# Ledger of designs, part 131: peptides against a protein of PDB entry 2AUS

Target 1, 323 residues: chain A of PDB entry 2AUS
Amino acid sequence: ADIKREVIVKDDKAETNPKWGFPPDKRPIELHIQYGVINLDKPPGPTSHEVVAWIKRILNLEKAGHGGTLDPKVSGVLPVALERATRVVQALLPAGKEYVALMHLHGDVPEDKIRAVMKEFEGEIIQRPPLRSAVKRRLRTRKVYYIEILEIDGRDVLFRVGVEAGTYIRSLIHHIGLALGVGAHMAELRRTRSGPFKEDETLVTLHDLVDYYHFWKEDGIEEYIRKAIQPMEKAVEHLPKIWIKDSAVAAVAHGANLTVPGIVKLNAGIKKGDLVAIMTLKDELVALGKAMMSTQEMIERSKGIAVDVEKVFMPRDWYPKLW

## One batch from the design tools (peptide; made by RFdiffusion4, then SolubleMPNN)

Design b2_p18_6_s2 (from b2_p18_6, 6 letters changed)
Fold by OpenDDE base, seed 4:
Structure b2_p18_6_s2 (fold): chain B 323 residues (1-323), chain A 18 residues (1-18)
Amino acid sequence: as target 1 above (323 residues)
Amino acid sequence: EREERLEKIKKEREEKLA
């Protein structure tokens, strides 16, 4: 999420009509909710699905989805995409995650050895998914981006860990314990990041959502519920982006593939097969799609399909049909 | 709890408008 992607401008003369669309900051509250994502602090106890069902009841919603399961006992950052934004979770499922974990060692180990061994788990690790996961139990490589030891208190090791999506922290701790020679288990786990969503001023509880919804519906106070819901565009901040001409927006909103002439600017480092966000010049999410070209091919080519559009989010009427 | 939080919010708004 923290990698600043370079922006390559292909058409520096492209303008956007300020009367078209609904930029994230200009959505009426009802429309903001329809295209919203909550950065929920999931409590320990309930499943991620139960929490999504509670949010739907609290906010009187028909649809919602979460950006990656947290186990019942695991707390912290659970992005919950609302209504028309529900399918934006597909951008969050492959996103990197950060956790704070408490590891309990089954024997005494010198701190220097703990630090040395945990550092060896930075980089590529081989994991087998747990029996309880719906994922095929094949050995797979996963990336550990970083391990930061926060505190060591005897046999208790508090650490921050950044990982590739679908890395099992419980399995990581088990392997660290084996490498230390004493064994270990996961005592506590909190998710502190899910892609662009982190522990910040946007993190809200279920209690906050109850109160903020009532302040809106009973007291006419929109500010709190508006602040508690992020625009769906937040959920794609970590993806490579392609910004398109106003004349291309309605076509893509109708499900047409993005062609090279529609591109105004794009991020560097797009590869064929990457998930990309198609954006307006007002930073509105039009669609998610699969890149059919690299960034370099999208610059050099005058024609062709740049993105195979998989999921449209923008309504068909926000931009005029100009073809 | 909710009423106390609402009163706190009202107070914080009054303090910003003053």
Scores: peptide ipSAE 0.019, ipTM 0.584, DockQ to the pose 0.272
Fold by OpenDDE base, seed 2:
Structure b2_p18_6_s2 (fold): chain B 323 residues (1-323), chain A 18 residues (1-18)
Amino acid sequence: as target 1 above (323 residues)
Amino acid sequence: EREERLEKIKKEREEKLA
């Protein structure tokens, strides 16, 4: 998520009409909710599905979805996409995760050995999915991006870990315990990051959502519920982006594939097959799609399908049909 | 607890309007 992507400009004279669309910061409150994502602090106890069902009841919503399951006992960052934004979760499922974990060792180990062995678990690890996962129990490689030891108190080791999507921290701790020779188990786990969503001022509880909804409905105070809901565009910040001409927006919003002439600017390093976000010049999410060309091919070619449009988010009427 | 939070918000709003 932290990879700064260069922006290559293909058409430096392309302007956008300020009368068209609804930029993320200019949506009326009802429209903001319809295209919203909550950075939820999931409590320990409930399933991620129960929490989504509670949010739907609290906010009087027809649809919602979460950006990657947390186990019942696991707390922290659970992105919950609302209503028309519900399908943006597909951008968050493959995103990297960060956790803070408490590991309890089953024997005494010198601190120098703990630090040395935990550092060896940075990089590629082999995992088996747990019995309770819907995933076939095949051995799979996962990346551990970093391990940061925060505290060592005798047999208790508090650490931060950045991991590839679908890395099992419980399995990592079990393998660390085996490598230390004493065994270990996961005492506590909190997710501190899910792609672009982290522990920051946007993190809200279920209790906050109850209060903020009542302040809006009973007292006419929109400020708190507006701040508690992020625009759906937040959920695609970690993806490579392609910005399109106003004349291409309505076609893509109708489900047409993006062609090369519609591109104004794009991120560097797009590969064929990458998931990309198609954006307006006002940073509105039009659609998600599969890149059919590299960044270089999208620059060099004058024609052809640049993106196979898989999921439209923007309403068809926000931009005029210019064809 | 909700009433205390609402009173805090009302107070913060009054302080921004003054």
Scores: peptide ipSAE 0.033, ipTM 0.717, DockQ to the pose 0.297
Fold by OpenDDE base, seed 3:
Structure b2_p18_6_s2 (fold): chain B 323 residues (1-323), chain A 18 residues (1-18)
Amino acid sequence: as target 1 above (323 residues)
Amino acid sequence: EREERLEKIKKEREEKLA
């Protein structure tokens, strides 16, 4: 999410019709919910699946999905994509994560040694997935982007950690404990970030959602439920983007692959095989797809398939068919 | 109870905007 991406303009004369589409800030409340993502504060206790089932009941929804499992005991940031936006969670699975963890040491260690050893765990680490993971228990590398020690109280170490997706904090703490020579375990864990979703004013509880839905349905007050739900476009802020002509939107919304002539502007540094977000000139999410070209190839070429469209989000009728 | 919670949320919002 923190990677600033340059925007390269391919067609500086491309205009957008203000009458077409529904920009994220212009959606009626019902449509906003249909294309929404909740930045949920998951409580400790329930599974991520139970929490998704509760949200569906609270908001009277048919479909929802979460942006990456939190264990029952783990609290904090759980993005929950709603209804038509449900499939946007695929953009959040590969996104970086941040946690605050409490590590308990099994022996006394000088604070200077704790700080020095924990600093050595920044960068590439080797992990084995836990037995209960759907992932094969093969050794794999993961990136630890940063470790920030917040507090040391005897054997208790409170720290913030930024990690690559699918880094196991429990395994990290176990390895830190081994490196310290005394052993350690994870006492507490909270997720403070999942890609573009973080602890901020958009973070809401299940209790907030109950009340906000009631205020809308019974009191006619939509403002709270509107603020509690982020537009689905939030869930793709961390992806490289390709912005397309109005004339290309309906074709992509029908599941056609994006061809090079449809591109107006794009982020720098797209590689073949990258997950990319296809956007309108009004920053509406049309689709997710796999880049079939680099950024440079998309600039230099006059024709060809730029993006293999995997998941369409935009309704077919928001933009006219111009082919 | 829910009306009291709505009034509380409105008040807390007014206090944050002030």
Scores: peptide ipSAE 0.034, ipTM 0.715, DockQ to the pose 0.202; fails the geometry check
Fold by OpenDDE base, seed 5:
Structure b2_p18_6_s2 (fold): chain B 323 residues (1-323), chain A 18 residues (1-18)
Amino acid sequence: as target 1 above (323 residues)
Amino acid sequence: EREERLEKIKKEREEKLA
């Protein structure tokens, strides 16, 4: 999520019609919910699937999905994509995660040694998925982006850790404990970040959602439920983006592949095979797709398929057919 | 709890309109 991406402008004269589409900040409340993502503070106890089922019941929704499983005992940031936005979770599953973890050491270790050994776990680590994971137990590398020790109290080590998606913090702590020579286990775990979603003013509880939904339905107060739901575009902030002409939007919304002439601006560093977000000039999510060209090829070429469109989000009628 | 939160919201709205 923290990768600053340069924006390369291909057409500096491209304008957008303000009458077309629904920018993320201008959606009626019902439409905002249909294209929403909740930054949920998942309580400890329930599964991520149970929590999604409760949100569906609370908000009277047909569909919802989460941006990456938290274990029952793990609390914190669980993005929940709603209704027509449900499929945006595919952008969040591969996103980096941050956790605050409490590691309990099984023996006494000098603080300087704890700090030195934990710093060695920054970078690439080899992990085996736990037995309870649906993932085949193959050895895999995972990146630890950073480890920040917050507090050391005897055998208890509180730390912040940024990791690649599907890094098991329990396994990391086990390996740190082995490297320290005393062993360790994970006492507590909270997820503080999932891609673009973090602990901030947008983080809401299940109780907040109950109250805010009632304030809307019974008291006519939409402000709280509106703030509790982020636009689906939030869920793609960490992806490389391609912004397209108004004339290309309806075609892409119908499932047509994005061709090079439709591109107005794009992020630097797109590679062939990358997941990309196709955006309007009003920062509306049209679709997710697979880049068929690099950024450089999309700049240099006058024609060809730039993006293989995999999932359309935008309704077909928000922009006129201009073909 | 919900009623107290609603009364707080009403009060905060009245204070913004005054």
Scores: peptide ipSAE 0.021, ipTM 0.586, DockQ to the pose 0.281

Design b2_p18_6_s3 (from b2_p18_6, 9 letters changed)
Fold by OpenDDE base, seed 1:
Structure b2_p18_6_s3 (fold): chain B 323 residues (1-323), chain A 18 residues (1-18)
Amino acid sequence: as target 1 above (323 residues)
Amino acid sequence: ERKERLEKILEERKKKLE
């Protein structure tokens, strides 16, 4: 998620009309909620689906969705996309995750050996999905980006781990325990990051949401509920971006594919098949789509389909039809 | 005790971000 992507400018003379669209910072509170994502601190106990249902009830919403299931016993960062932003979760499902885990060893192991063996689990690992997973129970490779041991206290090992989406920390701990020769199990797990969402000032509880909604509806104070909800654009910060001309926005908002002439600037390193965010020059999310060209092809070509538009978010009327 | 230790470390991290 923290990959700084270079921005390549194709049209340095492209301007945007300030009267068109609704930049994330200029949305009225009702519109902000309609295009919002909550960085929820999921409590241990409830399912991710139950928590989403509670948020819908608390905030009087018709629809919402979460950015990747946390098990009932797992707490921490659960992005919840609201209303018109609900489908932005598709950008978060494939995003990297970070956890803090407590591993309990079933025997005594010297600290130096614990550190050495855990370091060997950085990189590619082979996992079988658990029975409870909707994913077919086939062996698959996953990446462990990093393991950081925070504390070792006898048989208890507290560590931070960054992983590819769909890596099972419980399975990782089981295999670490086998490699140590004593066995191990996962005692506690918290998710500390889901793509661009982390433990920061934007992290809110269900209780916070109850209070903040009350302050808005009963006391007329919108500040707290506004801060508790991130713009949907936050949910795509980790994706490669393509910024388009004002004249291309309405067509894409109507579900037309993005063609090369509509591109003003783009991130480096886009590959064919990548999930990309199509943005206005005001950093408004228009749509998500599949890149049909590389960055290089989008620079070199004068025509053709650059992005196959999969999901539109922007309303059709925010920008004028210029075709 | 183990849960409390995890919660304490996470809370200390949260406070460093405030």
Scores: peptide ipSAE 0.014, ipTM 0.557, DockQ to the pose 0.042
Fold by OpenDDE base, seed 2:
Structure b2_p18_6_s3 (fold): chain B 323 residues (1-323), chain A 18 residues (1-18)
Amino acid sequence: as target 1 above (323 residues)
Amino acid sequence: ERKERLEKILEERKKKLE
């Protein structure tokens, strides 16, 4: 999520009509909720599905989905996409994750040895999925991006870890314990990041949502519930983006594939097969799709399908048909 | 049991705001 992507401008004269669309910061409160994502602080105890069902009841919603399961005992960052934004979670599933973990060692180990061995687990690791996962128990590689030891108190090791999606921290701790020669288990786990969602001022509890919904419905104060819900565009910040002409927006919103002439600007480093976000010049999410060309091909070619549109989010009437 | 505990917490908070 922290990778700064260069923006390449293909059409520097392209303008956008301010009368068309609804920019993320200018949506009426009802529309903001319909296209919203909550950065939820999931409590320990409930399943991620139970928490989503509670949010639907609290906010009187028909649909919602979460950006990646947390185990019942695990707390922290759970993105919950609402209503028309529900399917934006597909952008969050493959995103990197960060955790703070408490590891308990089953024997005494010198601090220098703990630090040395944990550093060896940065990079590619081999994991088996846990028995409870619907995934076939085949050995698979996962990336550990970083391990930061926060505190060592005797047999208790508090650490921050950045990992590829679907890395099992419980399995990592088990393997660290084996490498230390004493064994270890996961005592506590909190997720501190899921792609673009982190522990910041946007993190809210289930209790905050109850209070903020009440302030809106009973007192007419929308400010709190508006701040508690992020625009769906937040859920695609970590994806490579393609910005399109106003004249291309309605076609893509009707499910047409994006063609090269519709591109105004794009991120560098897009590869064929990448998941990309198609954006308006007002940074509104139109659709998610699969890149059919690289960034270089989208610059050099005058025609062809740039993106195979997989999921439309924008209503088809926000921009006029110009074809 | 967990659903009932959350409903109780939500009802207790509703009563504190009221």
Scores: peptide ipSAE 0.007, ipTM 0.478, DockQ to the pose 0.069
Fold by OpenDDE base, seed 4:
Structure b2_p18_6_s3 (fold): chain B 323 residues (1-323), chain A 18 residues (1-18)
Amino acid sequence: as target 1 above (323 residues)
Amino acid sequence: ERKERLEKILEERKKKLE
């Protein structure tokens, strides 16, 4: 998620009309909500689906979706995409995750051995999905990006872990316990990051949302509810991006595939088959799509389909049709 | 069978740490 992607400029003379579109910071409050994502602090107890249903009731919404299930007992970062932004969760499902976990050991182990063994679980690990997972119970490799031990108190080990999407922390802890020779279980788990969403000033509770909605509807104060909802563009910050000409925006917003002549700038390292975000020059999300070319092919070719557009977000009327 | 293979990989890792 923190990989700074180089930006390659193809057309350094491309300008954007300031009268067209609605940049993420310039949306009226109703439009901001329609294209919003909440960085929710999910409480322990409810399911992720129950929490989404509560948000819909609190904010009087027709549609919402979450950026990756947290178990009922697991708290922390749950991105909830609203209304027209609901399908942006597709970008968040494959995103890296961070957790803080409390592991309880079933026997006494020297601290030096705990540290040494946990360090060996950084990198590629083999996991078996739990029985309750909709994922086929095939052995699969997952990346553990980092393990940071925060505290060791006898048999209790508090640690931060960054993982590839669909890594099961409960299974990781079980395997660490086996490697230590005493066994272990997951006592507590909190998700501290889901792609671009983390524990920061944008993290809000269900109670905050109730209060902020009340301040808006009863007192006419928009500030709090505006800050509590992030623009949908936040949910694609971790994706490779392609920025397009104003003249290409309306076509893509109508569901046309992006062709090479429409590209102004793009991130380095796009591969064929990657999920990419198509952006305006004002950093508005137009669509998500599948790259049909690499970055290099998009630079070298003068024509062809660069992106197969899978999901349009931008309304058709934000930019004029110029073809 | 797949559980046994995972346990075997974990045992082999444990033996490399002794």
Scores: peptide ipSAE 0.000, ipTM 0.311, DockQ to the pose 0.008
Fold by OpenDDE base, seed 5:
Order: sequence, then C-alpha cells, then structure tokens
Structure b2_p18_6_s3 (fold): chain B 323 residues (1-323), chain A 18 residues (1-18)
Amino acid sequence: as target 1 above (323 residues)
Amino acid sequence: ERKERLEKILEERKKKLE
C-alpha cells in the first residue's frame, strides 16, 4: 500500500468538464453513502459478517461487504463497502495488513534472543492455513514486511507487524515460539491497517454509526455521517491507476474495455495481469479491471486493449456518450 | 448471544437518541 507510484502523463493537454460526474468531495449525502466505505473499528466478539449485517441495519442498506475477515476475538480496522461500492472489497482483499499482537511465551527467554529471532521472521515465511480456514491447507509462502517490537514484559511481547494478505499472525507467533525453543501463543490481536485504511480520524465504531445516522435522520445534521463514510475511491488508493479521457468514461461505464487512446496518464510499474483502477481526471473510480498491457506497452502503443474491465462502479449517466 | 447483546445495546442507544 505504501509504494509511491510514479505518474506518467501521455496527454498533458487533456481537460475534464467540471459539469460531468460526481467527484468524491462533491457527492450529495445519499450518493456519498451509496458509493461509500466505512473504516470500522470492529469490536471483539462478533464475526465480520455479523458486523456487516448490523451496519446494513443501522444505515438501512440493501448491500454491504467487508475488505477482509477478522476473527471474532480480533478487533480493529475492518473496511466495510456500502451499496454500489460493495464490490470494491475485491481491491482490499489482496491488500497488505498491519497488526498489533501480544505474544505470550511459554518460557523465559532473554530479551536479546527475542529481538534477534523475531528479526529473522522479517521476509518470506512458510505458512499452513489454519484448520478453520475455507482455504485448502496447502503450504504457501507469505511476506512479513516488518516486525517492530513495542514492548517486552517478561514473557509478554507486544509487537507491530506488517504482512501480506492472508498471513496468519497466530501461525507466525507459533513459529516464533518454536524458534525461541519455549513455544508461544497469540494472547491478543488488533488489526491497525488494511491497505489504505488505518487507525486515524476516519475510524468509527458501530455506536458512532448509530449516533451519526440518528443525527442525520432525526436532527437533519449530515456532517457526522458524512465524515464517518469514506468515498469508495479510498478503497483503491493502493492500486495502480489509469486516468482516462472524458470521452472514454461512458464507454467504460457501459462495460467496454479500455483502449490505449483513452489513456491520459497512468502509474508506472503496471504489469500484464495486474488489478488496476480506471479513474476519471477528477479522481472518480470508473471501474476495476485486469491490465492487458504493461505501463511501457500502454505508453508505446497507439491502439489495443489496455484493460479488460471486470467491475464497473460508475453509473452510466454521469458522463455523456461521446462515441 | 454476543450478537443479540450488541444489537440490544445499539437499539437502546438509538432509542435514547429518539
């Protein structure tokens, strides 16, 4: 998520009509909710699916989805995509995660040895999915991006860990405990980040959502519920982006593949097969798709299919048909 | 049980704001 992507401009003269579309900052409250994502502080106890069901009830929604399951006992950052934004969760599922974990050691270990061994778990690790996972229990590699020890108190080790999606912190702690020779278990776990969503001023509780929805519906105060919901574009900030001409937007919104002539600017480092976000020049999410070309091919070629459009988000009427 | 407790707390808060 933290990889700054260079922006390559193909057409520096491309302009956008300010009358077309609804930029993320200019959506009426009802439209903002329909294209919204909540940065939810999931409480410990309920499942992620139960929490999504409660959000749907609280906000009177037909559809919602979450950006990656948290176990019932795990608290913290759970992105919940709303209504027309529901399908944006596919961008969040593969995103990196950060956790704060409390590891309890089953024996006494010198602090220097704890620090040394935990540092060895930065990088690629081999994991087997837990028995309770819907995923086939095949051995797989996962990346640990960083481990930061926050506190060591005897047998209790508090640490921050950044990991590839689908890394099991419980399994990591088990392996650290084995490497230390005493064994260990996960005492507590909180997710502090899910892709672009982190612990910040946008993090809200289920209680906040109840209160904020009531302030809007009964008191006419939309400010709180507006701040509690992020635009769906937040959920794709970590993806490579392709910005398109106004004349290409309606075609893509109708499900047409993006062709090379429609590209105004794009991120560097796109590879064939990458998930990419197709954006307007006003940073509105049009669609998600699969790159059919590299960044270099999209620069060098004058024609061809750049992106196979998989999921359209933008309504068909926000931009005029110009084809 | 935890679901029902949380739903009850949320409904009670909603009613207190009404």
Scores: peptide ipSAE 0.013, ipTM 0.525, DockQ to the pose 0.070

